# Peptides against a protein of PDB entry 2AZE: the designs that were tried, part 132

Target 1, 148 residues: chain A of PDB entry 2AZE
Amino acid sequence: AQECQNLEVERQRRLERIKQKQSQLQELILQQIAFKNLVQRNRHAEQQASRPPPPNSVIHLPFIIVNTSKKTVIDCSISNDKFEYLFNFDNTFEIHDDIEVLKRMGMACGLESGSCSAEDLKMARSLVPKALEPYVTEMAQGTVGGVF
Target 2, 101 residues: chain B of PDB entry 2AZE
Amino acid sequence: GRLEGLTQDLRQLQESEQQLDHLMNICTTQLRLLSEDTDSQRLAYVTCQDLRSIADPAEQMVMVIKAPPETQLQAVDSSENFQISLKSKQGPIDVFLCPEE

## One batch from the design tools (peptide; made by RFdiffusion4, then SolubleMPNN)

Design b1_p21_2_s3 (from b1_p21_2, 6 letters changed)
Fold by OpenDDE base, seed 1:
Formats: C-alpha cells, sequence, structure tokens
Structure b1_p21_2_s3 (fold): chain B 148 residues (1-148), chain C 101 residues (1-101), chain A 21 residues (1-21)
C-alpha cells in the first residue's frame, strides 16, 4: 500500500514535469521557426534589392519593445554612463520581447495560436528538423497534450 | 495488480520523457547553430515597418531598447504607477524610437 | 529606420520628457 502510494506520487510528479517540458519544447519550436523564417525573409528581401538595408534602418535581435499612446507623457532619467534608465509614464504601456514581436509579425506561421493554413503549416514544417515535424503537426492540430 | 500497473506507467512515462528530452535537445541545437552563424545573426533583424505592423506609430509611440546581457528590467503598470526601470551591469543601454513616417 | 531616443528628448540632462502629438 505504501509502495503504491509512493509510486502514485512519483507518477504525478513525472506527469507535471512532462507537461512543463512540453510547454518549453513548444516555445523552443516557435522560436526556431520564427528565427529561421525571419532570416529567410530578410535574405530574400536583400537578394531582391541586391543590397543589404542601411545599417541604421534595422533593429537586430535581441531587443525589447515598449509602446504606449502617443499622448502618454514619458519622464525619463538616465545615468551619466547610460547604465541606468528610469521611465515614468502618466498612462499604461506595453512591453514586448523580440520573440513576441516575431510572433505578431507572423514569423511563427500562426502556429502559436493554432491558426496555421496549409501553407503556413508547410512552411513551419520546412523550418524544423525532420524529427520535430510530427510535433509541429500536433501543435497545429492542437493535439499536443497526450504522453507519447 | 495495482503495483504492476503503476510500475508500468512510470516506465512508459520515463520513455516519453526521454523522447521529449531528445526533441528538446534537437531544438536547442538548432537554436545554437543559428546563434553561431554569423550570416543568420546579420539577418536577424526587424524594420520599423515591421514594428508599425504590431504597433502603429500613428497611434502608438514605439520605443526600442537594446541592452547588454543581464540587464535588469523592472516594470510597474498599475493605477498607481506606470514605470520602467533598466539597470545594466555590462554596458550602456541604447534606446531608439521608431518614427511615425 | 530607428531614430536615436535623444532626438525626442525635452528637458534637462540626464532627466527628460517625451511628448508626441
Amino acid sequence: as target 1 above (148 residues)
Amino acid sequence: as target 2 above (101 residues)
Amino acid sequence: GPLPFSKYVSGVDPSFTITLK
């Protein structure tokens, strides 16, 4: 009886750990797809333009985005060495990391929200190693959750 | 019996987790390869047009923050305070604005 | 492209305010 109880506790622990890893893997896959898709997009664009964009016209990863209404008043304090910034807003703001920006740009092919068209899914699959393709398919179908 | 069933379940879960770990290793390897590829990193950028697609500068001010690794970001967004604090330990922080046009 | 944040600064260094129409 005690042994069975111990095993049941362990079972629950493992199930929870697997669930967490599944979430982590999904995020990693989305990142991979987004990054590769972004790189391909830009490579193609530069090839079409026959030149890279001006250096100061692009923002390289990594970065953070902060947006707020244009009507928002921002008071900023900066240290002399620019090591410290303090922004005070008079209204709400939003913060987005670069990955979220890429997702919103569609770089993850809508996989993050299960909004993949057939073409989106094809693209997503093409941007991951073969071993990850089945998982991408499951993500698109919303069938991730079972223990494989 | 109950014990045998649980033992089998745990074994199956172990196999599943191992497979999951394997997939994660593949994925992290791919990400590492991207990070180590100079050309990929050169091409890992967004434009102001991209940012406008997610937050139109006609309506929203879009600020870009580039900070060294290990920079601390503290944000408060409540009815009482609206604040962002940045503290870098490894170098200066760069901040940019995306123009409306 | 992205513009230096300082171009939109109003106030006194190191403190400043940004207000956009």
Scores: peptide ipSAE 0.025, ipTM 0.873, DockQ to the pose 0.035; fails the geometry check
Fold by OpenDDE base, seed 3:
Structure b1_p21_2_s3 (fold): chain B 148 residues (1-148), chain C 101 residues (1-101), chain A 21 residues (1-21)
Amino acid sequence: as target 1 above (148 residues)
Amino acid sequence: as target 2 above (101 residues)
Amino acid sequence: GPLPFSKYVSGVDPSFTITLK
């Protein structure tokens, strides 16, 4: 019946939305872990050094990075007020946001790739509220994906 | 019947989504708290050493871009070239190069 | 702040890295 068909369409819509939210939640968890871990790392480092790092040696979030071969020719056009940039590359390049950088630095404890050691998982759990710990565990085990 | 089954499924999905929303709210709250903490903001940085660990400047050119909120970034590929366009609305864009170690 | 850059820049998906080849 048409009524059942309408509900089936709605069911599929909701399932897809839930799937998207699951992905978003996982990303948010990774962001939280990565950021807290970064802050913790830097706090410890500064305590050990008894001073902050030189100002020219650090890049504060937010940022993005672009990397390409050193052999790549890059042409750059910049407006007078520096509001507009145009980069032209003669070869492939990569763009990474700060979260991706933190992940590659290991700040997400390898949770994003299922490469968590026992110590990594312990760290990850310690950096989230208790309510999120089960989800972190599921992420580490690769068991996230169902509807609960 | 079929209708009753679908109705039940939808209710269960609603509960599942509400649980997800709750967890997401917890997570976003934590992120907001971090964003509002001055000390956390001060400590939210990476070093050139960190960047070299993900893209070796010996082989790769590493460019760092810091842009104000509401900046538009457009990446384009074409038969002619590869292109990145940046357009800021709120201020100047800063671009830095990560030096070789 | 601590928010990812993708929250500040339009046209970038926070879920993946853009690579042009």
Scores: peptide ipSAE 0.022, ipTM 0.862, DockQ to the pose 0.101
Fold by OpenDDE base, seed 5:
Structure b1_p21_2_s3 (fold): chain B 148 residues (1-148), chain C 101 residues (1-101), chain A 21 residues (1-21)
Amino acid sequence: as target 1 above (148 residues)
Amino acid sequence: as target 2 above (101 residues)
Amino acid sequence: GPLPFSKYVSGVDPSFTITLK
């Protein structure tokens, strides 16, 4: 009885760990797709333009975005060495990391929400190693979560 | 028996986790390769137009923060306090504003 | 092409206020 109880606890622990790793893998896949898709997009765009974009016209990763109403008053204090910033807002704001920005740009092909078209899914699959393609398919179908 | 069943379950879960770990290793390797590829990093950028698609600067101000790794970010967004604090230990922080169209 | 980003930290005092209209 005690042996079985111990194994039950271990079983549950492993199931939970697997679930966590599945979530982590999905995020990693989304990041990979988003980054590669972004790079591919920009490479193509620069080829078409026959030149890279001017400096200061683009923001390289990594970054974070803070957005708020244009009516929001922002008070900022900066240390002399610019190592420390303090922003005070008089209204709500939003923070987005670069990955979230890329997702909203469609760089993850809608895979993050399971809203992939056939072409989106094809693109997503093309941006990952072969071993990850089945998992991408499962993500698109929303069938990830079982024991494999 | 129950013990045998549980033992088998654990074996199956172990195999599943091993497969999962393998996939994760493949994925992390790809990400590392991207981070180490100079050309990829050169092309890893967004434009003002991209940012406008997420938040229209006509109505929303869009501030971009580039901070060194391990920068501490503290954010409070409540009815009583709206604050962002950034503390870097590895270098200066840069802040940009996406221009209006 | 897109307009250049404005660098707020360049040439500003340690304390400043941003109010866009």
Scores: peptide ipSAE 0.025, ipTM 0.874, DockQ to the pose 0.034
Fold by OpenDDE base, seed 2:
Structure b1_p21_2_s3 (fold): chain B 148 residues (1-148), chain C 101 residues (1-101), chain A 21 residues (1-21)
Amino acid sequence: as target 1 above (148 residues)
Amino acid sequence: as target 2 above (101 residues)
Amino acid sequence: GPLPFSKYVSGVDPSFTITLK
């Protein structure tokens, strides 16, 4: 009885760990797809334009985005070496990391929200190694972890 | 019996976790390869047009922050306090503004 | 096409205020 109880505790522990790893893997897959898709998009765009964009017209990863109303007053304090920043707003703001920006741009093919079209899913599968394709399919169907 | 069933479950979960670990290793390897590829890094950028699709500068101010890895970010967004604190340990932080239109 | 980004922070000012219309 006690042995079974111990194993049940261990079982639950492993299930939770697996769930955490599944979440991590999904995020990693989304990042991979988003990055590769972004690179592919930009490569194609530069080829079509026969030139790269002006250096000051683009922002390279990594970055974060802060947006707020144009009416918001922002006070910024900066250390001498620019290692420290303090922004004070008089109203609400939003923060987005580069991955979130890429997702909202559609670079993750809608896989993050389960809104993949057939073409989106095809693209997503093409941007990962073969071993990851089944997992991408499961993500698109919302069936990840269903076997546990 | 119950013990046998639980033992079997644990073995199956172990195999599942090993499979996940393998997939994660593949994925992290791919991300590392991307980070080490000079051409990929050159092409890893967004434009003002991209940012406008997320937050239109006609209505929202869009600020871009470039910070070194391991930069600490603390944000407070409450009814009485709206603050962002950035602390870098590896280099200077740069701030850009996305122009309107 | 995309317009160039503006570097907002210069190396001189320890503090600044942003107010846009």
Scores: peptide ipSAE 0.025, ipTM 0.874, DockQ to the pose 0.034

Design b1_p21_2_s4 (from b1_p21_2 with T9V E12V L17T V18I S21K)
Fold by OpenDDE base, seed 2:
Order: sequence, then C-alpha cells, then structure tokens
Structure b1_p21_2_s4 (fold): chain B 148 residues (1-148), chain C 101 residues (1-101), chain A 21 residues (1-21)
Amino acid sequence: as target 1 above (148 residues)
Amino acid sequence: as target 2 above (101 residues)
Amino acid sequence: GPLPFSSYVSGVDPSFTITLK
C-alpha cells in the first residue's frame, strides 16, 4: 500500500540520520577521551618535573601538521600580513589534524580502531561521564549500531 | 500487519534517536566545559617529541600550522601538483618546524 | 580555545578544501 511505502521511505531516512549521528557521536567521544587524556598526561608530567615545560617547547591546540620527506623541496609564499600562505612541494605530503595526532599518540586509548586492551578500555571509560560508558564499551567491541 | 510493524519500527527509531541526541548533548557539554576550563586550556598541548613519535624529523619534515577560525585550507596532492593554500580571515597564520632529535 | 581542529572545520569538499570555522 501507498502508506506502507511512505513509511518505508521514512524508515530509511531515519536510519540514515541515525547512522550519521552515530558517526558524529563516536568522533565526539574520541575527541573527549583524547583531550582529557592529553590534559591528564601533561598535568602528571608537569607535577613530576615540578615545573611547566618551556613555553617555546610546546604547541597548544588547535593545530594541524604537514609532513613530507625531508628531501622534499618546499617553496612557501607568505603575504605581508601572514593571512595567506602558499606551499608548493616537489613531492607528496601528508596533512593531519590535531585529533589524528592525538589518536596516533594513543590518547584515544586505541578506541578509534577498536584495539583496546583491558587497561585501555578502563582508561577510556574513566574519561567519560557514566552515561557514555556503555557506548564506549560498544565502540571497543565494534558493536555500535548493532540494534539497527 | 506490515503497517503496524512499520509504525512500531518508526517509534523505536524515534526513541533510539532521542537517546542518541541525549548522549551527543552530554558529549558536547563535556567538550565545552573542557574548552572553558583555564587549567585544561593551559595543559592542552603537545611537544615536538610527541610529533616525532608520529613522524620522525630525521626522515620527515614536520610543519605545524596554527590558524585562526574561518581559515580556508586547500590541498592538492597529485602526481602533477603538490600544493597547500591557506587563507585566513581573522588573523595571521603561524607556521612552525619541529627540529630533529 | 583549545578545541580540536575538527571542531573548527566548516566543510570539506572533493577539491580538498577545508574551511575552518
């Protein structure tokens, strides 16, 4: 019936929307865990050193990184006001945002790839509100969205 | 019947989405609180040592780019063209290099 | 503030253009 067809369309629309929101939520969780873990790490490190790091030795978020072979020739053009940059490379390069850097540093506890040890999962759970813990567990097990 | 089943499915999906929205609100709230906490702001940093663990400057040149909001980044990485363009609207862009160990 | 870069991105298109927000 036409009514059933309409509801099927709506069902599919809602499923797709939920899927998108799930992806967004997972990213938000990873960001939260990575950020809190980074802050915690640095707090502990500074306590152990009994001092903060030199100001010129650290890079505060947000940032992006660009890496390429050290043999790559890079031509950089900068506007007078530094509002505009143009980089020309003679070979391939990579761009990574700060979250990706944090993930590769292990700040997301391997949750991003579902590669969490028991200790990693414990850490990840400890860095989110209680309401989010079940979702963290599902992410670690790769079972997010299984109910749909 | 099929109609009843579909109706039930839609109700269940609605409830699922509401739960999802709630969790997302919790997450966004937590991130906002972190961004508003001065101590967290002070401690939200990485070192060149951290970056070397990702890409060793002995083999890779690592540039760090700090750009203000509303900055446009355009990247082309092809066999014929390798280019990054940055255009800021709200302030200067800073670029840093990580030294070798 | 110290937010992830991803939170500053307003859009990504096939031309590999990322707009920070």
Scores: peptide ipSAE 0.022, ipTM 0.863, DockQ to the pose 0.275
Fold by OpenDDE base, seed 4:
Structure b1_p21_2_s4 (fold): chain B 148 residues (1-148), chain C 101 residues (1-101), chain A 21 residues (1-21)
Amino acid sequence: as target 1 above (148 residues)
Amino acid sequence: as target 2 above (101 residues)
Amino acid sequence: GPLPFSSYVSGVDPSFTITLK
């Protein structure tokens, strides 16, 4: 009885650890898809334009975004060496990392919400190694969590 | 019995976790390769048009922050205080605004 | 393209922390 109880505790611990790793893997997959899709998009665009974009017209990763109402007043304080910034807002703001920006751009093909078309899924699968394709499929269906 | 069932479950979970670890290693490797590929990094950018598509400057001010690795970001967003603090250890922080047009 | 953001003086520290890597 005690042995069974110990094993049940261990079982629960392992299940929780697996669940955490599943979440981590999903995020890694989304990052990979988003990055590769972004690079592919830009490569194609530059080829079509027969030139790269002006150097001062694009923002390279990594970055973060802060957005707030256009009516929000922002007071900014910057050190002389620009090592330190302080922003004070008179209203609420949002912060987004570059991965979230890419997701909102559709670079993860809607896989992040489990809402992607057949073509989106095809694109997503094409941007990962073969070993990850089944997992991408599960993510699209919202059925991640099965036994491997 | 119960013991045998639990033992079998644990073995199956161990195998599942090992497979999961393998997949994670594949992903980590792919991301590392992307970071090491100079051409990919050159092409890893967004435009102001991209940012306008997710946060319209007609309604939202969009500020872009580029900070060196290990930069500390602290944010307070409450009814009494709205603040962002950035502290870099490795170099200057660059901030940009995306114009409405 | 994006416009550089310029402003003044230095200051201190609030809570909730995110480390950029």
Scores: peptide ipSAE 0.062, ipTM 0.872, DockQ to the pose 0.180; fails the geometry check
Fold by OpenDDE base, seed 5:
Structure b1_p21_2_s4 (fold): chain B 148 residues (1-148), chain C 101 residues (1-101), chain A 21 residues (1-21)
Amino acid sequence: as target 1 above (148 residues)
Amino acid sequence: as target 2 above (101 residues)
Amino acid sequence: GPLPFSSYVSGVDPSFTITLK
């Protein structure tokens, strides 16, 4: 009886761990797709332009963005060595990491939100190793982890 | 019996987790390869035009923050003050504004 | 490298949004 109870606890523990790993895997896949898609886009663009963009016109990963209304008053304090920044806002602001930016740009092909067209899905599959293609398909269908 | 059933369940879950681990290893490997590829690093960028599609500078002020690894980011969620604190230990932090165009 | 900023910054989620209540 006690042994069965212990195993049941372990079963639940493993189920939760699997769920967490599924989420982590999905995020990793999205990151991979987004990065590769971004690189491909830029490579193609530079090839067509026959030159790279001006060096100060682009932002390389990694980065974050902070956005707020242009009406928002921002006070900023910076240390002399620029090791410390303090921003004070008088209104709402948003913080977005580079991955979120890429997703909103469509670099993840809409896979992250279930808005993946047939062409988007084809692109997404083409940007991952073969072993990951089935999982990408499941993500697009919303069937990941259906057996659990 | 029930013990056998639970044991079987655990074996199945172990197999599933191992499959996930394998796929995750593939993913992390691919990401590492990207980070180690100089050409990919050079091409891993966005433009101000891209950022405008996310937050229009006509309506929103967009700041770009480039911070070294191990930078601490803290945000205060208070009705009395909204605050972002950045503390780096490995180098200076760069902050840029995306102009409206 | 092309790593997400979330791997660089500790503390609050870089995608966190603060909105007045």
Scores: peptide ipSAE 0.023, ipTM 0.858, DockQ to the pose 0.101
Fold by OpenDDE base, seed 3:
Structure b1_p21_2_s4 (fold): chain B 148 residues (1-148), chain C 101 residues (1-101), chain A 21 residues (1-21)
Amino acid sequence: as target 1 above (148 residues)
Amino acid sequence: as target 2 above (101 residues)
Amino acid sequence: GPLPFSSYVSGVDPSFTITLK
């Protein structure tokens, strides 16, 4: 009885770990798709343009975004060496990392929210190694983890 | 019996986890290759137009922060305190403002 | 393109307040 109980505890532990790894894998897949899609977009755009974009017109990864109302008053303190920043706002703000920005740009093909068109899914599959294609399909269908 | 059933379940879960680990290794390898490819890194950028599509500067101020690795970010967003603190250990932090147009 | 935040800093004091309209 005690042995069975110990195994049940271990079973639950492993299930939780698998669940965590599933989430991590999905995020990694989305990142891969988003990055590759972004690179392809920009490569194509530069090929079509007369010249690459000016250096000060683009923001290279990695970065984070902070946005707030234009009416928000911001008090900023910066150390002399620019190693430390302190921002005080008089109203709410939002923070987004670069991956979230790419997702909102559609670079993950809507896979993150299950909003994949047939074309989106085709693009997503084309941006991952063959071994990951079945998992991408499962993500699009919302069936990941259904066997557990 | 119950013991045999649980033992079998654990074996199956182990196999499932191994499959996940394999797929994750494939993903991390691909991401590493992207990070090591200079052309890909050169093309890994967004524009202010992209950012305006996320948060329109007509309504929102959009601030971009580029910080070295290991930079600490502390954020408080409550009714009484709205604060962001950045502390870098490896170099200066760069902050940009995305113009409205 | 993105403008350096330093463009919005005035004076010698590294602390400043920004009020946007």
Scores: peptide ipSAE 0.026, ipTM 0.868, DockQ to the pose 0.034

Design b1_p21_3_s1 (from b1_p21_3, 8 letters changed)
Fold by OpenDDE base, seed 2:
Structure b1_p21_3_s1 (fold): chain B 148 residues (1-148), chain C 101 residues (1-101), chain A 21 residues (1-21)
Amino acid sequence: as target 1 above (148 residues)
Amino acid sequence: as target 2 above (101 residues)
Amino acid sequence: SSSKLYKIDTSFGLSKLIPLP
C-alpha cells in the first residue's frame, strides 16, 4: 500500500540521517581524544623538563600546514591588511589541517584507522566520558552501526 | 503485518537517533570545556619536531597557516597550475615557516 | 585540473578544512 511505501521512504531517510550522525560523532570523539592526548603529552613533557618549550619552537592550535618540496619555488602575494594571501607554486603541494596532523602523530591512538593496540584502546577510553566508552570500543572493533 | 513492522522499525530508529544525539551532546560539551580551559589551550601545541615526524624535513618545506574562523582556502593542484588562495573576513592571516626547519 | 575550495572551521580550538560547493 501507499502508506507502507511512504514509511519505507521515511525509514531510509532516518537510516541515512543516523549514518551521518554516526560519522559526525566518530569525528568528534577522535577530536576529543586527540586534543586531550596532546595536552596530556605536553603537560608531562613540560613537567619532565621542568620548563615549557621556547615560545618560538611551538605551534599552537588551530593551524593548517602546507608542505612541498624544498626545491619548490613559491611566490607569495599578501594584501596590505593581510586578509588575503596568494601562493603560486611551481610544483605540487599538500595541505593538512591540525586534526589530520594530530591523527598522523598518533594522538587519536590509531582509533581512526582501526589500528588500536590494547594499550591504545585503554588510553582512548581513558580520555572520554564513561558514556562514550562503549562507542570508542565499537570504533576500535569496526562495528559502529551494528546497534541500529 | 508489514505496516506494523515498519512502524516498529521507525520507533526503534527514533530511539537510536535520540541516543546518538545524547552522545553527541556529551562529546561537544567536553570539547567546549576544553576550548574554555586556559591551561588546556596553553598546552594545545605541536612542535616542529612533531611536524617533521609526519613529513620528511630533508625533502619538504612546511608552511604554517594561522587563519581566523571561516577563512576560505582555495587550492589548485594540477600539472599546469599550483596555487593556494586564502581569504579571511574576520581578521589577518599569519603564515610562517616551521621555526626549526 | 583540480581545484578545491575549503572553509576553515576552528570549532573547539581545532581546524578543519570543510569542502565548499
Scores: peptide ipSAE 0.607, ipTM 0.924, DockQ to the pose 0.810
Fold by OpenDDE base, seed 1:
Structure b1_p21_3_s1 (fold): chain B 148 residues (1-148), chain C 101 residues (1-101), chain A 21 residues (1-21)
Amino acid sequence: as target 1 above (148 residues)
Amino acid sequence: as target 2 above (101 residues)
Amino acid sequence: SSSKLYKIDTSFGLSKLIPLP
């Protein structure tokens, strides 16, 4: 019947929406873990040093980075108001947002790639609210994707 | 029948999505709280060593871009053209090399 | 080789490169 066909379309629609939300939640969890872990690391470091780092020695979030060979020649054109930049390179480059940087730093405890040790998983769980712990566990086990 | 089965499936999916939304709300709330916490934001930084650690520190230079929200970034990386274009509509863009460089 | 366009999205004090068509 037409009604059943409509419901099947709706079913597929909802499944796709759930899948998208699952992806979004995973990313949000990774962001939370990475951010909290970074803050915790720095707090501990400053406590050990008994002082904060020099202001010009650190880069605060948010940021984007571009990395390229030190041999790469870069030409830069900047508008008067600094609203526009144009960089020309003579070789390849890489661009990373701060979230990716944090992940590569291990701030997400390897959860993003399923490379969590028992210790990493323990850390990850400790950095999220209790309600999110089961999902963190599922992420680490690679069992995310099921319907709740 | 078929109709009853589909109806039940949709109800189950609704419950699943509601649970998912709840978890997302919890996570978003935590992130928002962190963004509003002055101490957390003060400690939300990386060092130049951190940035270099994600590449070859000996061979790579690192350029930092601090741009206003919604800034457009165009990247061309081809054999004939290597280019980055930044366009902001909300304010000036700050670009600098890591101080240690 | 590629040509990509992004917008810089800032949420919760973090940045994310969002691909644009």
Scores: peptide ipSAE 0.602, ipTM 0.925, DockQ to the pose 0.777
Fold by OpenDDE base, seed 5:
Structure b1_p21_3_s1 (fold): chain B 148 residues (1-148), chain C 101 residues (1-101), chain A 21 residues (1-21)
Amino acid sequence: as target 1 above (148 residues)
Amino acid sequence: as target 2 above (101 residues)
Amino acid sequence: SSSKLYKIDTSFGLSKLIPLP
């Protein structure tokens, strides 16, 4: 009885761990797709333009963005060494990491929501190693839980 | 019996987790390669237009934060207080607005 | 809403806001 109880606890622990790892893998895949897709887009754009964009016109990863109304008043305090910042707003704001930005730009091909078109899915598959393609397909179908 | 069934379940879950770990290793390897590739890093950028596409480009201000790893960000967004605090221990933080604003 | 605390993770050249307890 005690042995069975111990195994049941272990079973539940492993199931939860697998679930967590599945989520982590999905995010890693999305990051890979988004990053590669971004690089590919920019490479093609620079080739067509025959020159890179002006240095001050682009923002290199990694970054975080804060957006708010242009009418929002912002007060900023900065430490002497620039290690600390304090911003006070008079209205609401939004914060996004670059991964979220890339997703919203469509760089993850809509895979993050499982709403890929046939073309989007084809692109997503082309941006990962072959071993990951089946998982990408499952993500698009929303059936990842059935893999294991 | 019950014991045999549980033992079999654990073996199956172990195999599933091993497969999952393998896929994760492949994925992280690819990401590390990208992070170490100079050409990829050179091309890893967005434009201010891209950033404004996330919101209303005509009505929104976009602030960019470039901070060292492990920088702490505290955000308060309520009816009485709207605040962002940044604290880094590894180096200076760079904050700027998109030039097109 | 109350205060939200994050740390910025840049493990693979991207930034991720990780919630802190």
Scores: peptide ipSAE 0.609, ipTM 0.924, DockQ to the pose 0.786
Fold by OpenDDE base, seed 3:
Structure b1_p21_3_s1 (fold): chain B 148 residues (1-148), chain C 101 residues (1-101), chain A 21 residues (1-21)
Amino acid sequence: as target 1 above (148 residues)
Amino acid sequence: as target 2 above (101 residues)
Amino acid sequence: SSSKLYKIDTSFGLSKLIPLP
């Protein structure tokens, strides 16, 4: 019947939306963990050193990085007001946002790749509200993805 | 019947989505709190060593881009063209090499 | 490879490259 067909379409729409939200939630959790872990690391380091690091030795969030071979020739054109930049490279490059950088630094405790040790998982759980702990556990176990 | 089954499925999916929305709200709330916390923002930094750790320092150079929100970034990475274009509408863009480079 | 267009989102103090059509 037409009514059943309509409901099936709606079901599929909702399933896809849920899938997208699951992905978004996982990313938000990773961002939260990574950020809090970074702050915690730096706080501890500064306490041990009894001083902040030199200003020219750190890069504050937010940032984007571009990496390429040291042999890559880069030509840069900049507008007078610095609102526009144009970079030309003679070889390939990579672009990363700071979230990806933090993940690669291990700030997400390996949760993003399912490479959490017991200690990593403990840290990850400690950096989220209680309501999110079960989801963190599921992420570590690779059991996220189903409809609950 | 089929209709009853589908109706039940939709109700269950609605409940599942509501649970997800709740968890997402918790996450976004926490992130907002972090964004508004001055001390957290002060401590939200990476070192030059950190950046070099994710890219082989011997083989790679690292360029840092500090751009205003909503800055447009266009990247072309092909065998014939390697290009990055940045366009800001809210202020100047700052680009520099990793300080230790 | 293809050309890609992004905007930089900093809603939560972090940067995220969001693809644009």
Scores: peptide ipSAE 0.602, ipTM 0.925, DockQ to the pose 0.787

